# Peptides against a protein of PDB entry 4X86: the designs that were tried, part 2

Target 1, 56 residues: chain A of PDB entry 4X86
Amino acid sequence: EGPQLLLSEAVSRAAKAAGARPLTSPESLSRDLEAPEVQESYRQQLRSDIQKRLQE

## One batch from the design tools (peptide; made by RFdiffusion4, then SolubleMPNN)

Design b2_p26_2_s2
Fold by OpenDDE base, seed 1:
Structure b2_p26_2_s2 (fold): chain B 56 residues (1-56), chain A 26 residues (1-26)
Amino acid sequence: as target 1 above (56 residues)
Amino acid sequence: SLIEELMRDPSREVLLRLAESLARAQ
């Protein structure tokens, strides 16, 4: 239905926006960020942050 | 944070849709 942001995509977008050049290879970073437990933690944090933003 | 950077200036509608999508995934 609505947009869904994976952590790997979010990190890539944020890195570009910040002009960051990670030393870690993109492939290795993506693999780590695709771990289910990492993604779930990100989902919870993202939802919380979005709710806070909406309440401002 | 990276999350804060991603959410720097989104529209309220986009944030609502994201929140709803994340809620449905629970």
Scores: peptide ipSAE 0.110, ipTM 0.685, DockQ to the pose 0.054
Fold by OpenDDE base, seed 2:
Order: sequence, then C-alpha cells, then structure tokens
Structure b2_p26_2_s2 (fold): chain B 56 residues (1-56), chain A 26 residues (1-26)
Amino acid sequence: as target 1 above (56 residues)
Amino acid sequence: SLIEELMRDPSREVLLRLAESLARAQ
C-alpha cells in the first residue's frame, strides 16, 4: 500500500532536519506521540495540509 | 506549523500518494 506517516516519525525527522533534540527523552516522546487520539488528530491535520498543498 | 513545514518540499505526486493512503486509512 501507500506510504504511512506516524506523528512520532514526523517529529523525529523534523528534529533531525533542524539539528535539534526534543526536551523529553526519545522513549517518552514516542509514548506520548503514539497515543491513538494524538495520532488520529495528526492524521486529520496531515490530510488537511496535503489537500491545501494540492489546491495551490 | 510543523506539519506545513514537512509538506513544503515533497513533490505533488508524493503528496497525492500520501493523501490516498490517508483516505484509505479512514
């Protein structure tokens, strides 16, 4: 199937690209970002942002 | 936003594939 992005992966990639480290440990960050409600909110926001880019 | 920044560089084709994947995951 198509590519899948998790919030935890997105945050990690963004931090790496910016040369920054999260204030929390990687393990703690992963636990928080992998919560179902957080991931669902991210999925909805990601879809919205992608749609906006496609409309430009 | 952080999400918007992540979406700045991807090609249109990659964004289309991501959108389709997210739609199927609903």
Scores: peptide ipSAE 0.114, ipTM 0.701, DockQ to the pose 0.052
Fold by OpenDDE base, seed 4:
Structure b2_p26_2_s2 (fold): chain B 56 residues (1-56), chain A 26 residues (1-26)
Amino acid sequence: as target 1 above (56 residues)
Amino acid sequence: SLIEELMRDPSREVLLRLAESLARAQ
């Protein structure tokens, strides 16, 4: 329960904010980013980064 | 990083909620 961000959504947001475009097709990128193992790694990194930000 | 860009200047309250949610998802 609570807010959750998918890696694919996070990458899309970050790319838009940075004015960047992926070199591969959006469909291929989304497929790769939605892989469970990739998503799990992102979740762990996101938690770590959030904790670091809270400690600043 | 992309994550750092996503989290640019979020409120502390939002970060706390996200961290707690991610912890519960383990």
Scores: peptide ipSAE 0.114, ipTM 0.688, DockQ to the pose 0.053
Fold by OpenDDE base, seed 5:
Structure b2_p26_2_s2 (fold): chain B 56 residues (1-56), chain A 26 residues (1-26)
Amino acid sequence: as target 1 above (56 residues)
Amino acid sequence: SLIEELMRDPSREVLLRLAESLARAQ
């Protein structure tokens, strides 16, 4: 269907792009980011940001 | 922000597909 980015993958990509090293291990961070409430918050924010980006 | 870094230099087509996918997930 369409691409669906998980928050864990998004954070990893963002960290690499920013040249940042997470203080928490990637595995531990990924587990925390897989929590449904965290993923839902990200989804809502991502949708909003994408919509704003498309309106530029 | 993290989301801004993720969306660095994305094509409009990719953004459209992502937006549609997120909308369908609701």
Scores: peptide ipSAE 0.108, ipTM 0.682, DockQ to the pose 0.054

Design b2_p26_2_s3
Fold by OpenDDE base, seed 4:
Structure b2_p26_2_s3 (fold): chain B 56 residues (1-56), chain A 26 residues (1-26)
Amino acid sequence: as target 1 above (56 residues)
Amino acid sequence: SLIEELMRAPTREVLLELARSLAAAQ
């Protein structure tokens, strides 16, 4: 039970791992990704996606 | 999904952090 990772941070890490850069300003993207409703959707999608990957 | 696409490239450490975050959020 460590610290929670915000969607903005998760996207940044994923982008770095993929060698990608956002086309919009990083600040604008981070601001949008930090919205609570977006973060909750991310949590749900992440759980679902991880489960799907485990089944592959 | 978008997240599935993002998950194609992250390292094991990143995935572990995401898993920990999910556990903490539940």
Scores: peptide ipSAE 0.024, ipTM 0.486, DockQ to the pose 0.067
Fold by OpenDDE base, seed 1:
Structure b2_p26_2_s3 (fold): chain B 56 residues (1-56), chain A 26 residues (1-26)
Amino acid sequence: as target 1 above (56 residues)
Amino acid sequence: SLIEELMRAPTREVLLELARSLAAAQ
């Protein structure tokens, strides 16, 4: 299954690392991040991408 | 959107930062 992801914190850190900012309001972004399907999809994508990077 | 871009093309730096965050959350 993997570690539990605090998506809001993860996105905040990722955005900072990437030098990005949301195009929508913070409130709208927060609503999007609260969706369980979004969190799960991102967790899966992150796991997959990390694994691929470790194999390089 | 920002979340879509992070999901599609995470950079090495982003992945490492998130990996560290996930490890710390365990």
Scores: peptide ipSAE 0.022, ipTM 0.477, DockQ to the pose 0.086
Fold by OpenDDE base, seed 2:
Structure b2_p26_2_s3 (fold): chain B 56 residues (1-56), chain A 26 residues (1-26)
Amino acid sequence: as target 1 above (56 residues)
Amino acid sequence: SLIEELMRAPTREVLLELARSLAAAQ
């Protein structure tokens, strides 16, 4: 259980899981990812990606 | 860019974690 992850947190976790470091500073990245339109685009992309994985 | 890669091609484990989070939010 738990609340839905914010995009900034999701990206941070994904980067950590992949062992990758964004070229943009964490603070700047978090600020850019706070935009509502970016969050919505990510939500749609995430849903699409999950659906693709489930159908494979 | 790396950010675009993470958004479009997350690992299986990340997808599962996010899927669980989304399901719990419904």
Scores: peptide ipSAE 0.024, ipTM 0.480, DockQ to the pose 0.081
Fold by OpenDDE base, seed 5:
Structure b2_p26_2_s3 (fold): chain B 56 residues (1-56), chain A 26 residues (1-26)
Amino acid sequence: as target 1 above (56 residues)
Amino acid sequence: SLIEELMRAPTREVLLELARSLAAAQ
């Protein structure tokens, strides 16, 4: 339930905002970012960072 | 950081909803 942020989408948006272009192909990067363990690590970090932001 | 950039635009309510969603998914 609730909104879900995919790491691949988050990285895509951040790269666009920064005007950065990946050195690897977008397809390869997306594939790596969609790995379950990578997504879980991102989820944990996102939760932690959100908590820090809310406590500021 | 990437996450800080993502959290710039969302309102506090959106961040709370995301936090709850992430907690429920764990």
Scores: peptide ipSAE 0.022, ipTM 0.513, DockQ to the pose 0.051

## One batch from the design tools (peptide; made by RFdiffusion4, then SolubleMPNN)

Design b2_p27_7_s3
Fold by OpenDDE base, seed 3:
Structure b2_p27_7_s3 (fold): chain B 56 residues (1-56), chain A 27 residues (1-27)
Amino acid sequence: as target 1 above (56 residues)
Amino acid sequence: AAAAQREELKELALEELRRELDKYFQQ
């Protein structure tokens, strides 16, 4: 139990939920989303979002 | 086009995660 923190996994779930189809293969998209700089940016957004939730 | 789509999917991913976090913090 607990939220998933990896961007690649979150995007995969979001794409399925929204019915979105990647312009490239899902594997290529996942590879791009697993890049450290991309994941770090997501982590920062996640941290900010968590802080906002804690302040509500 | 692909870059724009990726950004859209990231935003959707954040929305999904926010929904999960809301459940998590309501425990």
Scores: peptide ipSAE 0.040, ipTM 0.432, DockQ to the pose 0.657
Fold by OpenDDE base, seed 5:
Structure b2_p27_7_s3 (fold): chain B 56 residues (1-56), chain A 27 residues (1-27)
Amino acid sequence: as target 1 above (56 residues)
Amino acid sequence: AAAAQREELKELALEELRRELDKYFQQ
């Protein structure tokens, strides 16, 4: 099993783990997180984090 | 605000991701 690559899924998991409820509907939040520009930023952060982990 | 809350959730997601990555690379 590998890590989640989609920000929307990661946020969903984190929200459940933290017991957090968004001020907007979960669907609305997921929609925002699924936006290509948002996902691309997440991908870049993910890539950076992976690179850092490989260097450790 | 909703935007601030979303950013907080993103940070939590990144922390969770980093935790998962640690598990992944420590296998």
Scores: peptide ipSAE 0.039, ipTM 0.424, DockQ to the pose 0.774
Fold by OpenDDE base, seed 2:
Structure b2_p27_7_s3 (fold): chain B 56 residues (1-56), chain A 27 residues (1-27)
Amino acid sequence: as target 1 above (56 residues)
Amino acid sequence: AAAAQREELKELALEELRRELDKYFQQ
């Protein structure tokens, strides 16, 4: 399976793996994480990480 | 409180992403 392009999906999987439980509803958290500015920041970090991997 | 938790989850997501990238580039 490939890397997650959606931050909300990545957070959901990370939360399950870590046993973390949101203080707010999962739906509210997902909505916040799917905001354009948040997703764009994640995309930029993803792009940066990919570039680093290509240089290794 | 909720804001701090969201930030922590974002960090966890980045760690998970980097783990996935390692697998992805080895495929």
Scores: peptide ipSAE 0.038, ipTM 0.424, DockQ to the pose 0.806; fails the geometry check
Fold by OpenDDE base, seed 1:
Structure b2_p27_7_s3 (fold): chain B 56 residues (1-56), chain A 27 residues (1-27)
Amino acid sequence: as target 1 above (56 residues)
Amino acid sequence: AAAAQREELKELALEELRRELDKYFQQ
């Protein structure tokens, strides 16, 4: 309902919507996307994008 | 190849995020 906070969830939904399939197992992809450094980068981007939208 | 695919999916996720944010802020 609200914006997705987890990159792994966002990627999963985006991949499904786009009909994309991972070359590796979905579990492996999800695990990689849930890595702290990856999630942190996403969080930072999310924050940045929110700030930009608030200024629009 | 797998790494490149993951990066592509991340980009798609960010696009989806931006789309969702637009909806969110228009609500």
Scores: peptide ipSAE 0.039, ipTM 0.425, DockQ to the pose 0.835

Design b2_p27_8_s2 (from b2_p27_8, 16 letters changed)
Fold by OpenDDE base, seed 1:
Structure b2_p27_8_s2 (fold): chain B 56 residues (1-56), chain A 27 residues (1-27)
Amino acid sequence: as target 1 above (56 residues)
Amino acid sequence: DEEERRRKEEEKRREELEELLKYLQQP
């Protein structure tokens, strides 16, 4: 239920869309981006950005 | 008309954002 909102997945999709090649392996990048503190910060930032958009 | 169509599309986008907010605000 609900969308899978992982920063690692979002970055991976963005990289594919842009045709970018990572300097490190996708697995290493995902591991770093899946750190709990990073993921929570992303969730909070996304929530804040959506709230601002709804107020426009 | 075109204005009504745009208004409905904007409302749909707002509803989708509100649903996403509910998901992100889950404890």
Scores: peptide ipSAE 0.170, ipTM 0.718, DockQ to the pose 0.051
Fold by OpenDDE base, seed 3:
Structure b2_p27_8_s2 (fold): chain B 56 residues (1-56), chain A 27 residues (1-27)
Amino acid sequence: as target 1 above (56 residues)
Amino acid sequence: DEEERRRKEEEKRREELEELLKYLQQP
């Protein structure tokens, strides 16, 4: 349950919003971005950013 | 009032962020 917070999806959405496409295959990029340690780092960074925003 | 609308929209955004934060804090 919950929102999809995969880094790969976030990157994909950002690229779409910017009108850009990855220069590498989306599958390879997703594989690298979906590594557990990378996902955890992203989750922690996102949590930190949200906390900062809420404290403003 | 536009100012009231803006404040309510900001509050809504904060609530959404709080909900997301709760999700991220799940074990």
Scores: peptide ipSAE 0.169, ipTM 0.717, DockQ to the pose 0.050
Fold by OpenDDE base, seed 5:
Structure b2_p27_8_s2 (fold): chain B 56 residues (1-56), chain A 27 residues (1-27)
Amino acid sequence: as target 1 above (56 residues)
Amino acid sequence: DEEERRRKEEEKRREELEELLKYLQQP
């Protein structure tokens, strides 16, 4: 259990919120963003950002 | 009390972030 935190999903939400359109197709972007090394980097960065927010 | 409400909302946000942090720390 827990929130679903895929980089591809986060980017899609951010793009919609900003009214932005990616230069690549959504499918290609999702595939690239779902790569294990990219997803892990995102997870680590998100963890770091949350820790900073909690420590302010 | 508006100040009390703001404090409670801030604590709620902190709790949500702490829960998310625990999730991200799972192997």
Scores: peptide ipSAE 0.169, ipTM 0.715, DockQ to the pose 0.052
Fold by OpenDDE base, seed 4:
Structure b2_p27_8_s2 (fold): chain B 56 residues (1-56), chain A 27 residues (1-27)
Amino acid sequence: as target 1 above (56 residues)
Amino acid sequence: DEEERRRKEEEKRREELEELLKYLQQP
């Protein structure tokens, strides 16, 4: 068990906050965003951002 | 004390980020 850190969740929250809807179905978008290569890139970027914040 | 509350909130935020970082650093 761990925090929900999937890119799909982040994008979904951002879209809702902005009142935006994707051109494709939310389910299709989520599947695309959950692809391993996409998620890994997001994970690495998030890790880098957190490290920078902690070093401030 | 407002300054103490601010420091505690900042510490809490740092602890949350450190916990998240531990999760992201798992192999």
Scores: peptide ipSAE 0.170, ipTM 0.719, DockQ to the pose 0.054

Design b2_p27_8_s3 (from b2_p27_8, 15 letters changed)
Fold by OpenDDE base, seed 5:
Structure b2_p27_8_s3 (fold): chain B 56 residues (1-56), chain A 27 residues (1-27)
Amino acid sequence: as target 1 above (56 residues)
Amino acid sequence: EEEEREERRRKEEEERLEELLKYLQQP
């Protein structure tokens, strides 16, 4: 089992890569993104995206 | 009425997640 990427971590990485900062504080954004429902939906989407790419 | 409110909140949360995912997927 590889480490599951948290949505909050993914957003933080994207923001860093883009040289952008969220309009809200990183802490508040991370808190919202760490909500169980959001995290589960992201995990499902990530899995789906990986599966699609593996089929290409 | 409460179930409809919960469904709306879940939908709004999913829409927000989709926006975030689109942002992350931008090359």
Scores: peptide ipSAE 0.022, ipTM 0.405, DockQ to the pose 0.022
Fold by OpenDDE base, seed 2:
Structure b2_p27_8_s3 (fold): chain B 56 residues (1-56), chain A 27 residues (1-27)
Amino acid sequence: as target 1 above (56 residues)
Amino acid sequence: EEEEREERRRKEEEERLEELLKYLQQP
């Protein structure tokens, strides 16, 4: 799967696990999650989380 | 001026989704 699909799936899983719901429509949320800025933020966070785990 | 307006819009979009991205961090 491409980064966009992975991000949308990850956000959906995280929101469900936290008991959260999107405040926007699924279509609007999907559009926002496909933005390069949001993808970069996710990439940076994922990298940070991996680095932290490797340092434990 | 146009570039500054685009940067503001991008930043606002990132900030709106930052809260959702926090849920991606597993304890």
Scores: peptide ipSAE 0.024, ipTM 0.410, DockQ to the pose 0.072
Fold by OpenDDE base, seed 1:
Structure b2_p27_8_s3 (fold): chain B 56 residues (1-56), chain A 27 residues (1-27)
Amino acid sequence: as target 1 above (56 residues)
Amino acid sequence: EEEEREERRRKEEEERLEELLKYLQQP
């Protein structure tokens, strides 16, 4: 069972890679990104993107 | 109603975060 990709983790990694700081605190941003509805949207989009790539 | 305002705010936040996700998923 691979670690679940959380949107909050993905955004945090992207921000670090870009050298960007969010306008809000990292903790507040992570809290918002961990909302169940947002995480579900992320999961669905990720699955869709993977499926599209596998069909290419 | 207060509930309708909260639902609208939540939906606007979801749309904003989905847009951010699309940006971050770009190769």
Scores: peptide ipSAE 0.024, ipTM 0.406, DockQ to the pose 0.070
Fold by OpenDDE base, seed 4:
Structure b2_p27_8_s3 (fold): chain B 56 residues (1-56), chain A 27 residues (1-27)
Amino acid sequence: as target 1 above (56 residues)
Amino acid sequence: EEEEREERRRKEEEERLEELLKYLQQP
């Protein structure tokens, strides 16, 4: 089972790097971002971005 | 009607996610 790159983790890292805080609680945000539909959209975007880089 | 409402809600969530992803990709 490979490393799972979750959207919730990516957003959390980005928020910390930017010094930003979510409008909702971190737990609520993580729950929303870990929803299957949301995670699938993130996976698709990540795949697309990787494919674009491989074609450069 | 319920299936159409769920589909609209899902699309709105996907659009919000796409906006967030675009924000995170900007330096």
Scores: peptide ipSAE 0.021, ipTM 0.411, DockQ to the pose 0.022

## One batch from the design tools (peptide; made by RFdiffusion4, then SolubleMPNN)

Design b2_p29_4_s1
Fold by OpenDDE base, seed 3:
Structure b2_p29_4_s1 (fold): chain B 56 residues (1-56), chain A 29 residues (1-29)
Amino acid sequence: as target 1 above (56 residues)
Amino acid sequence: SELAERVARELRAMGIDPSPISDILERHF
């Protein structure tokens, strides 16, 4: 439901904010983060968070 | 890893729970 960032994109933004660069590569990190089960868990988290906000 | 924890902290600041990807963060940071 609704537009969602990919988890890989969210982590990229977080890493930039932290001043952190992966020891491996951005590409290898993104590959791991884009695994279907990982992204699905993130989607569920986002959905729950949005629902909570709407109920406040 | 200190770097992994810094990234996790930023994720939390964004409202994202990083627990499910802790192993991934530790692998790359």
Scores: peptide ipSAE 0.707, ipTM 0.939, DockQ to the pose 0.734
Fold by OpenDDE base, seed 1:
Structure b2_p29_4_s1 (fold): chain B 56 residues (1-56), chain A 29 residues (1-29)
Amino acid sequence: as target 1 above (56 residues)
Amino acid sequence: SELAERVARELRAMGIDPSPISDILERHF
């Protein structure tokens, strides 16, 4: 199992919705967002959100 | 920056806390 979206994909969608393009490059942004520790923190956030909802 | 804040706002609307990646957003936007 894993997150439904990669964080890099989520940010890409958010940027598109915001009408924002990176001043660097999409590739460099994606590379930073795909770093293992960054994706893992995102996964933990999703896990925490689910747990919080189950406890409500 | 304004662009970074707009992206962050969209992330929040998606239910994602952008604070862990704020430095990344500010670097690129």
Scores: peptide ipSAE 0.708, ipTM 0.939, DockQ to the pose 0.725
Fold by OpenDDE base, seed 5:
Order: sequence, then C-alpha cells, then structure tokens
Structure b2_p29_4_s1 (fold): chain B 56 residues (1-56), chain A 29 residues (1-29)
Amino acid sequence: as target 1 above (56 residues)
Amino acid sequence: SELAERVARELRAMGIDPSPISDILERHF
C-alpha cells in the first residue's frame, strides 16, 4: 500500500551513491525528509509516476 | 551546492524528481 522507499531512505541511498555527507547531520536531514508534508508530496509523485506509466 | 547537485543527480537516476525537496537538499548539502 505504501511507497516501496521512504523519501528519507531514497535520499540516503542517493547521498551514498554521490559520496555526499550532509553538512548538518544525517539525523537532521532525516527529520526534514520525514516531515509528513514532505513524505506526502513524495507519495503523490510516486502515484503520479505510476499513472503516467500506465498511460504510456 | 555541488553536493546538493550530486545528490539530486542520483535521485534522478533513481527516477525521483528532486525539485520538491530542493530547499531541503540545499540546506543540508
């Protein structure tokens, strides 16, 4: 039902791949990314992406 | 920043549009 990846996890993976570490802290970054409105916007993006793929 | 852009690039490679969180990325990277 929910997204396969939380946005915070996706960003963590992206940061690792980029060889990037936050200038703040992983914890503060995660807190911002896990804010309900941020995660909801990510969920909406995923849903929209699925719909777009189904319409291709 | 350069770091933020690198992270954004990897997100795009994962199929994720990073633009909605650009402010967050810029704040932390």
Scores: peptide ipSAE 0.708, ipTM 0.939, DockQ to the pose 0.740
Fold by OpenDDE base, seed 2:
Structure b2_p29_4_s1 (fold): chain B 56 residues (1-56), chain A 29 residues (1-29)
Amino acid sequence: as target 1 above (56 residues)
Amino acid sequence: SELAERVARELRAMGIDPSPISDILERHF
């Protein structure tokens, strides 16, 4: 029921594509990205994008 | 930073607006 791609996974993909590794640690980055409010904002973005496309 | 900007660019290429997590990206990259 949730998004197909979690924000933490999306950022992981983006970082890999950019050839970038976090200066902290993958674990620290994931912890911040997995905060409920952060993931929820991402879900809302995805929902908004879909709704926008349906209205076009 | 340059790394954070590169990651943000890739997110945009994926259709994701990185602005809500800009602070997080800058903290880790």
Scores: peptide ipSAE 0.707, ipTM 0.939, DockQ to the pose 0.718

## One batch from the design tools (peptide; made by RFdiffusion4, then SolubleMPNN)

Design b2_p30_4_s1 (from b2_p30_4, 21 letters changed)
Fold by OpenDDE base, seed 1:
Structure b2_p30_4_s1 (fold): chain B 56 residues (1-56), chain A 30 residues (1-30)
Amino acid sequence: as target 1 above (56 residues)
Amino acid sequence: MEEERRREEERRRRERALEELRSDLAKLLQ
């Protein structure tokens, strides 16, 4: 299994790369992104998107 | 019946979490 990137880490990296600052507190955003249900939904979406691209 | 109700509750929680994620991402893109 490759290293699983947490959604919170992915968003933090994207925000840093874009120089974006959230209007919401970074701590509040991190808390939302670290929620198990959010992480699972992201994992499922990512898996689905990869599978679709492999079928094209 | 209880398993189906539990699966629906879990789906609703995931849908709410995705809505919250979309809101948070929108706030990052402003």
Scores: peptide ipSAE 0.096, ipTM 0.551, DockQ to the pose 0.029
Fold by OpenDDE base, seed 2:
Structure b2_p30_4_s1 (fold): chain B 56 residues (1-56), chain A 30 residues (1-30)
Amino acid sequence: as target 1 above (56 residues)
Amino acid sequence: MEEERRREEERRRRERALEELRSDLAKLLQ
């Protein structure tokens, strides 16, 4: 199994880097970000974005 | 027909999930 980047971890890192705080509870946000459909959509987008950058 | 309907349902689920993600990101950036 290759390294998997979880969306919830990526968003948490981005939020910390930006100094952003969610208006909703962190637990509710984490639950939404851990949903399989969201994670799969993120994985597909990430793969597409990496492929585009490799072609630049 | 059934496979096409299933693919459309999966697309709609992904579209909803992306909208939820956009909403969550908006809540982070406010």
Scores: peptide ipSAE 0.096, ipTM 0.549, DockQ to the pose 0.028
Fold by OpenDDE base, seed 3:
Structure b2_p30_4_s1 (fold): chain B 56 residues (1-56), chain A 30 residues (1-30)
Amino acid sequence: as target 1 above (56 residues)
Amino acid sequence: MEEERRREEERRRRERALEELRSDLAKLLQ
């Protein structure tokens, strides 16, 4: 599979690495993280950050 | 005019979604 650039996956990995657990429903959090407006903003930021690093 | 209004509405939707994300992340990290 190609690189998964999903915000929901990135947050899940970060939470696991930090040993953090949500105090809210994981389903509610996932729904918000998978919202197209949030995902598009994250994708744009991630692309920009990668491009900046490649130009250093 | 209509295109500018649409772009502003899309920006406001993104701002609200990002605020909800920040709130959820705050709850996650408590």
Scores: peptide ipSAE 0.091, ipTM 0.543, DockQ to the pose 0.027
Fold by OpenDDE base, seed 5:
Structure b2_p30_4_s1 (fold): chain B 56 residues (1-56), chain A 30 residues (1-30)
Amino acid sequence: as target 1 above (56 residues)
Amino acid sequence: MEEERRREEERRRRERALEELRSDLAKLLQ
């Protein structure tokens, strides 16, 4: 199993790739993204998305 | 009853956290 990307890391990579600048402080966004409820929901969604892609 | 209530409370916490994330992402992309 590859290292499970934290949601905060995934969003940070996506933001850099898109050249997007947050209108909010990066620190506030990071705090929300690091919340365990958000991270767990992201993990579940990621698993679901991978399963869907394997069924295509 | 208590287990169902706990599952509903956990679902509501996840829904709120995802709404906050959606709001933050919207602010990021605007």
Scores: peptide ipSAE 0.094, ipTM 0.548, DockQ to the pose 0.027

Design b2_p30_7_s2 (from b2_p30_7, 17 letters changed)
Fold by OpenDDE base, seed 2:
Structure b2_p30_7_s2 (fold): chain B 56 residues (1-56), chain A 30 residues (1-30)
Amino acid sequence: as target 1 above (56 residues)
Amino acid sequence: SAAAAEARRQEELQELQELVKRLQEAEEER
């Protein structure tokens, strides 16, 4: 079973996988990405994307 | 084999279904 990721964790993992580094400090990035409104939007989008995949 | 590939796909779909369930539960707790 895959882990549930916060947006900050998901972005960090994606950046690492792509060999990319954020232009801002990790702390600043985490702060911005962990904002409740942003995190909720990400969770909704993730759920939507998974549902679409299930229909393929 | 084609049967083994289908079995893996079904397992992946079940894992995605469980993830959706966990996300929904977490939203309800907020």
Scores: peptide ipSAE 0.094, ipTM 0.606, DockQ to the pose 0.099
Fold by OpenDDE base, seed 3:
Structure b2_p30_7_s2 (fold): chain B 56 residues (1-56), chain A 30 residues (1-30)
Amino acid sequence: as target 1 above (56 residues)
Amino acid sequence: SAAAAEARRQEELQELQELVKRLQEAEEER
């Protein structure tokens, strides 16, 4: 399998694009965003959003 | 042009389909 896009990476990219700085430390944010439950929820939401866009 | 806009849309749809495929494969490995 190829490399997976993590929620932490997605959030970091979004923050950079928006010119935003995290209110928490990068390490704490990464820890929370890399939790298996959070990552799974993100993947499910991402898949759902992509499916909706494919239908539009 | 309309043809160029349609070509870009088709490319974006293919990229989204590939991303969905990779997400599904990752879920199956869990």
Scores: peptide ipSAE 0.094, ipTM 0.605, DockQ to the pose 0.132
Fold by OpenDDE base, seed 5:
Parts: C-alpha cells; sequence; structure tokens
Structure b2_p30_7_s2 (fold): chain B 56 residues (1-56), chain A 30 residues (1-30)
C-alpha cells in the first residue's frame, strides 16, 4: 500500500539530483539494488534514519 | 518568521511519520 520506497528508485533520484550517472547500465544497477537482501537492509536503515530524525 | 519555520518543521515531521508507516506496512507484507 502506498508508494514503494525502493533503493533503486532512491539511487536513481539521488544520481539525477547530483548530475551523476552510474558506470553500469540502469537496468543492471536496478537488478542489483533490488536484490532482496540489499533492499531489506536499505529499508531497515531508512526506517532507522527517519526515526532518529523524528527524535531530533 | 519563527512561526512559519516551526510550521515547516511540523510538516516535515508529519511526512517522515507517513514514510515510517509505509515502510512498516511493506515489511508486514513480506
Amino acid sequence: as target 1 above (56 residues)
Amino acid sequence: SAAAAEARRQEELQELQELVKRLQEAEEER
């Protein structure tokens, strides 16, 4: 439910904002970043970071 | 103004709370 917060999307947005392009193809990057273990670690970190920000 | 700055901070905090909620819901679906 709601917008998905994928690491691949976050990286793509960050790269665009910074004017940077990955050396790997966007498709290969997305595949790697969408791996379950990587995505889960990112989600946990994101939640933790947001919670820390809420406590500031 | 100080009041406007506080209002913007409260809006940011509400947005962060909604993100946490969405993350939690997605984790429960796994």
Scores: peptide ipSAE 0.094, ipTM 0.603, DockQ to the pose 0.132
Fold by OpenDDE base, seed 1:
Parts: sequence; C-alpha cells; structure tokens
Structure b2_p30_7_s2 (fold): chain B 56 residues (1-56), chain A 30 residues (1-30)
Amino acid sequence: as target 1 above (56 residues)
Amino acid sequence: SAAAAEARRQEELQELQELVKRLQEAEEER
C-alpha cells in the first residue's frame, strides 16, 4: 500500500468507509481539502501521529 | 500468538517509518 499524503484522499476514504456523502459536490470538497495550507496542517498532524505511534 | 502479534506490530512500525520518510521527501520537494 502506498502512502496517502493528501487530506482529500484520506477524507474521501474515511467518508466511504463510514457510508457518508458530503452535502457539497465531491469536487468542491476536494478543492477545499487540497488547499496548500490545509495539506500542510494535515501532513504535520500525520507526522506527529506517526511519531507518537513509533514511540509506543 | 504473542509472537505473531509482535511480528505484525513490527511490520506496522516499518510501514509508519516509510510513511514518515515519504512525508519528509514531499516537504523537501515543496
């Protein structure tokens, strides 16, 4: 399995797994989630979470 | 078994380490 670095991809998978559908268009949601500042925050959080798991 | 559970955990940790590496590479490309 490849690394999933995009928040839009992660959210899409989570929504699918939960059986949820966004009220807005998937394209609009993806556009918002792919904003550089959002992606950076997600990457930082993901790295932090992974580091915590590595220390367990 | 406990040994099998530990082996799976070690595999997961290796996957997480690889993901951290890819995150770092993606940051360096920006």
Scores: peptide ipSAE 0.093, ipTM 0.607, DockQ to the pose 0.133

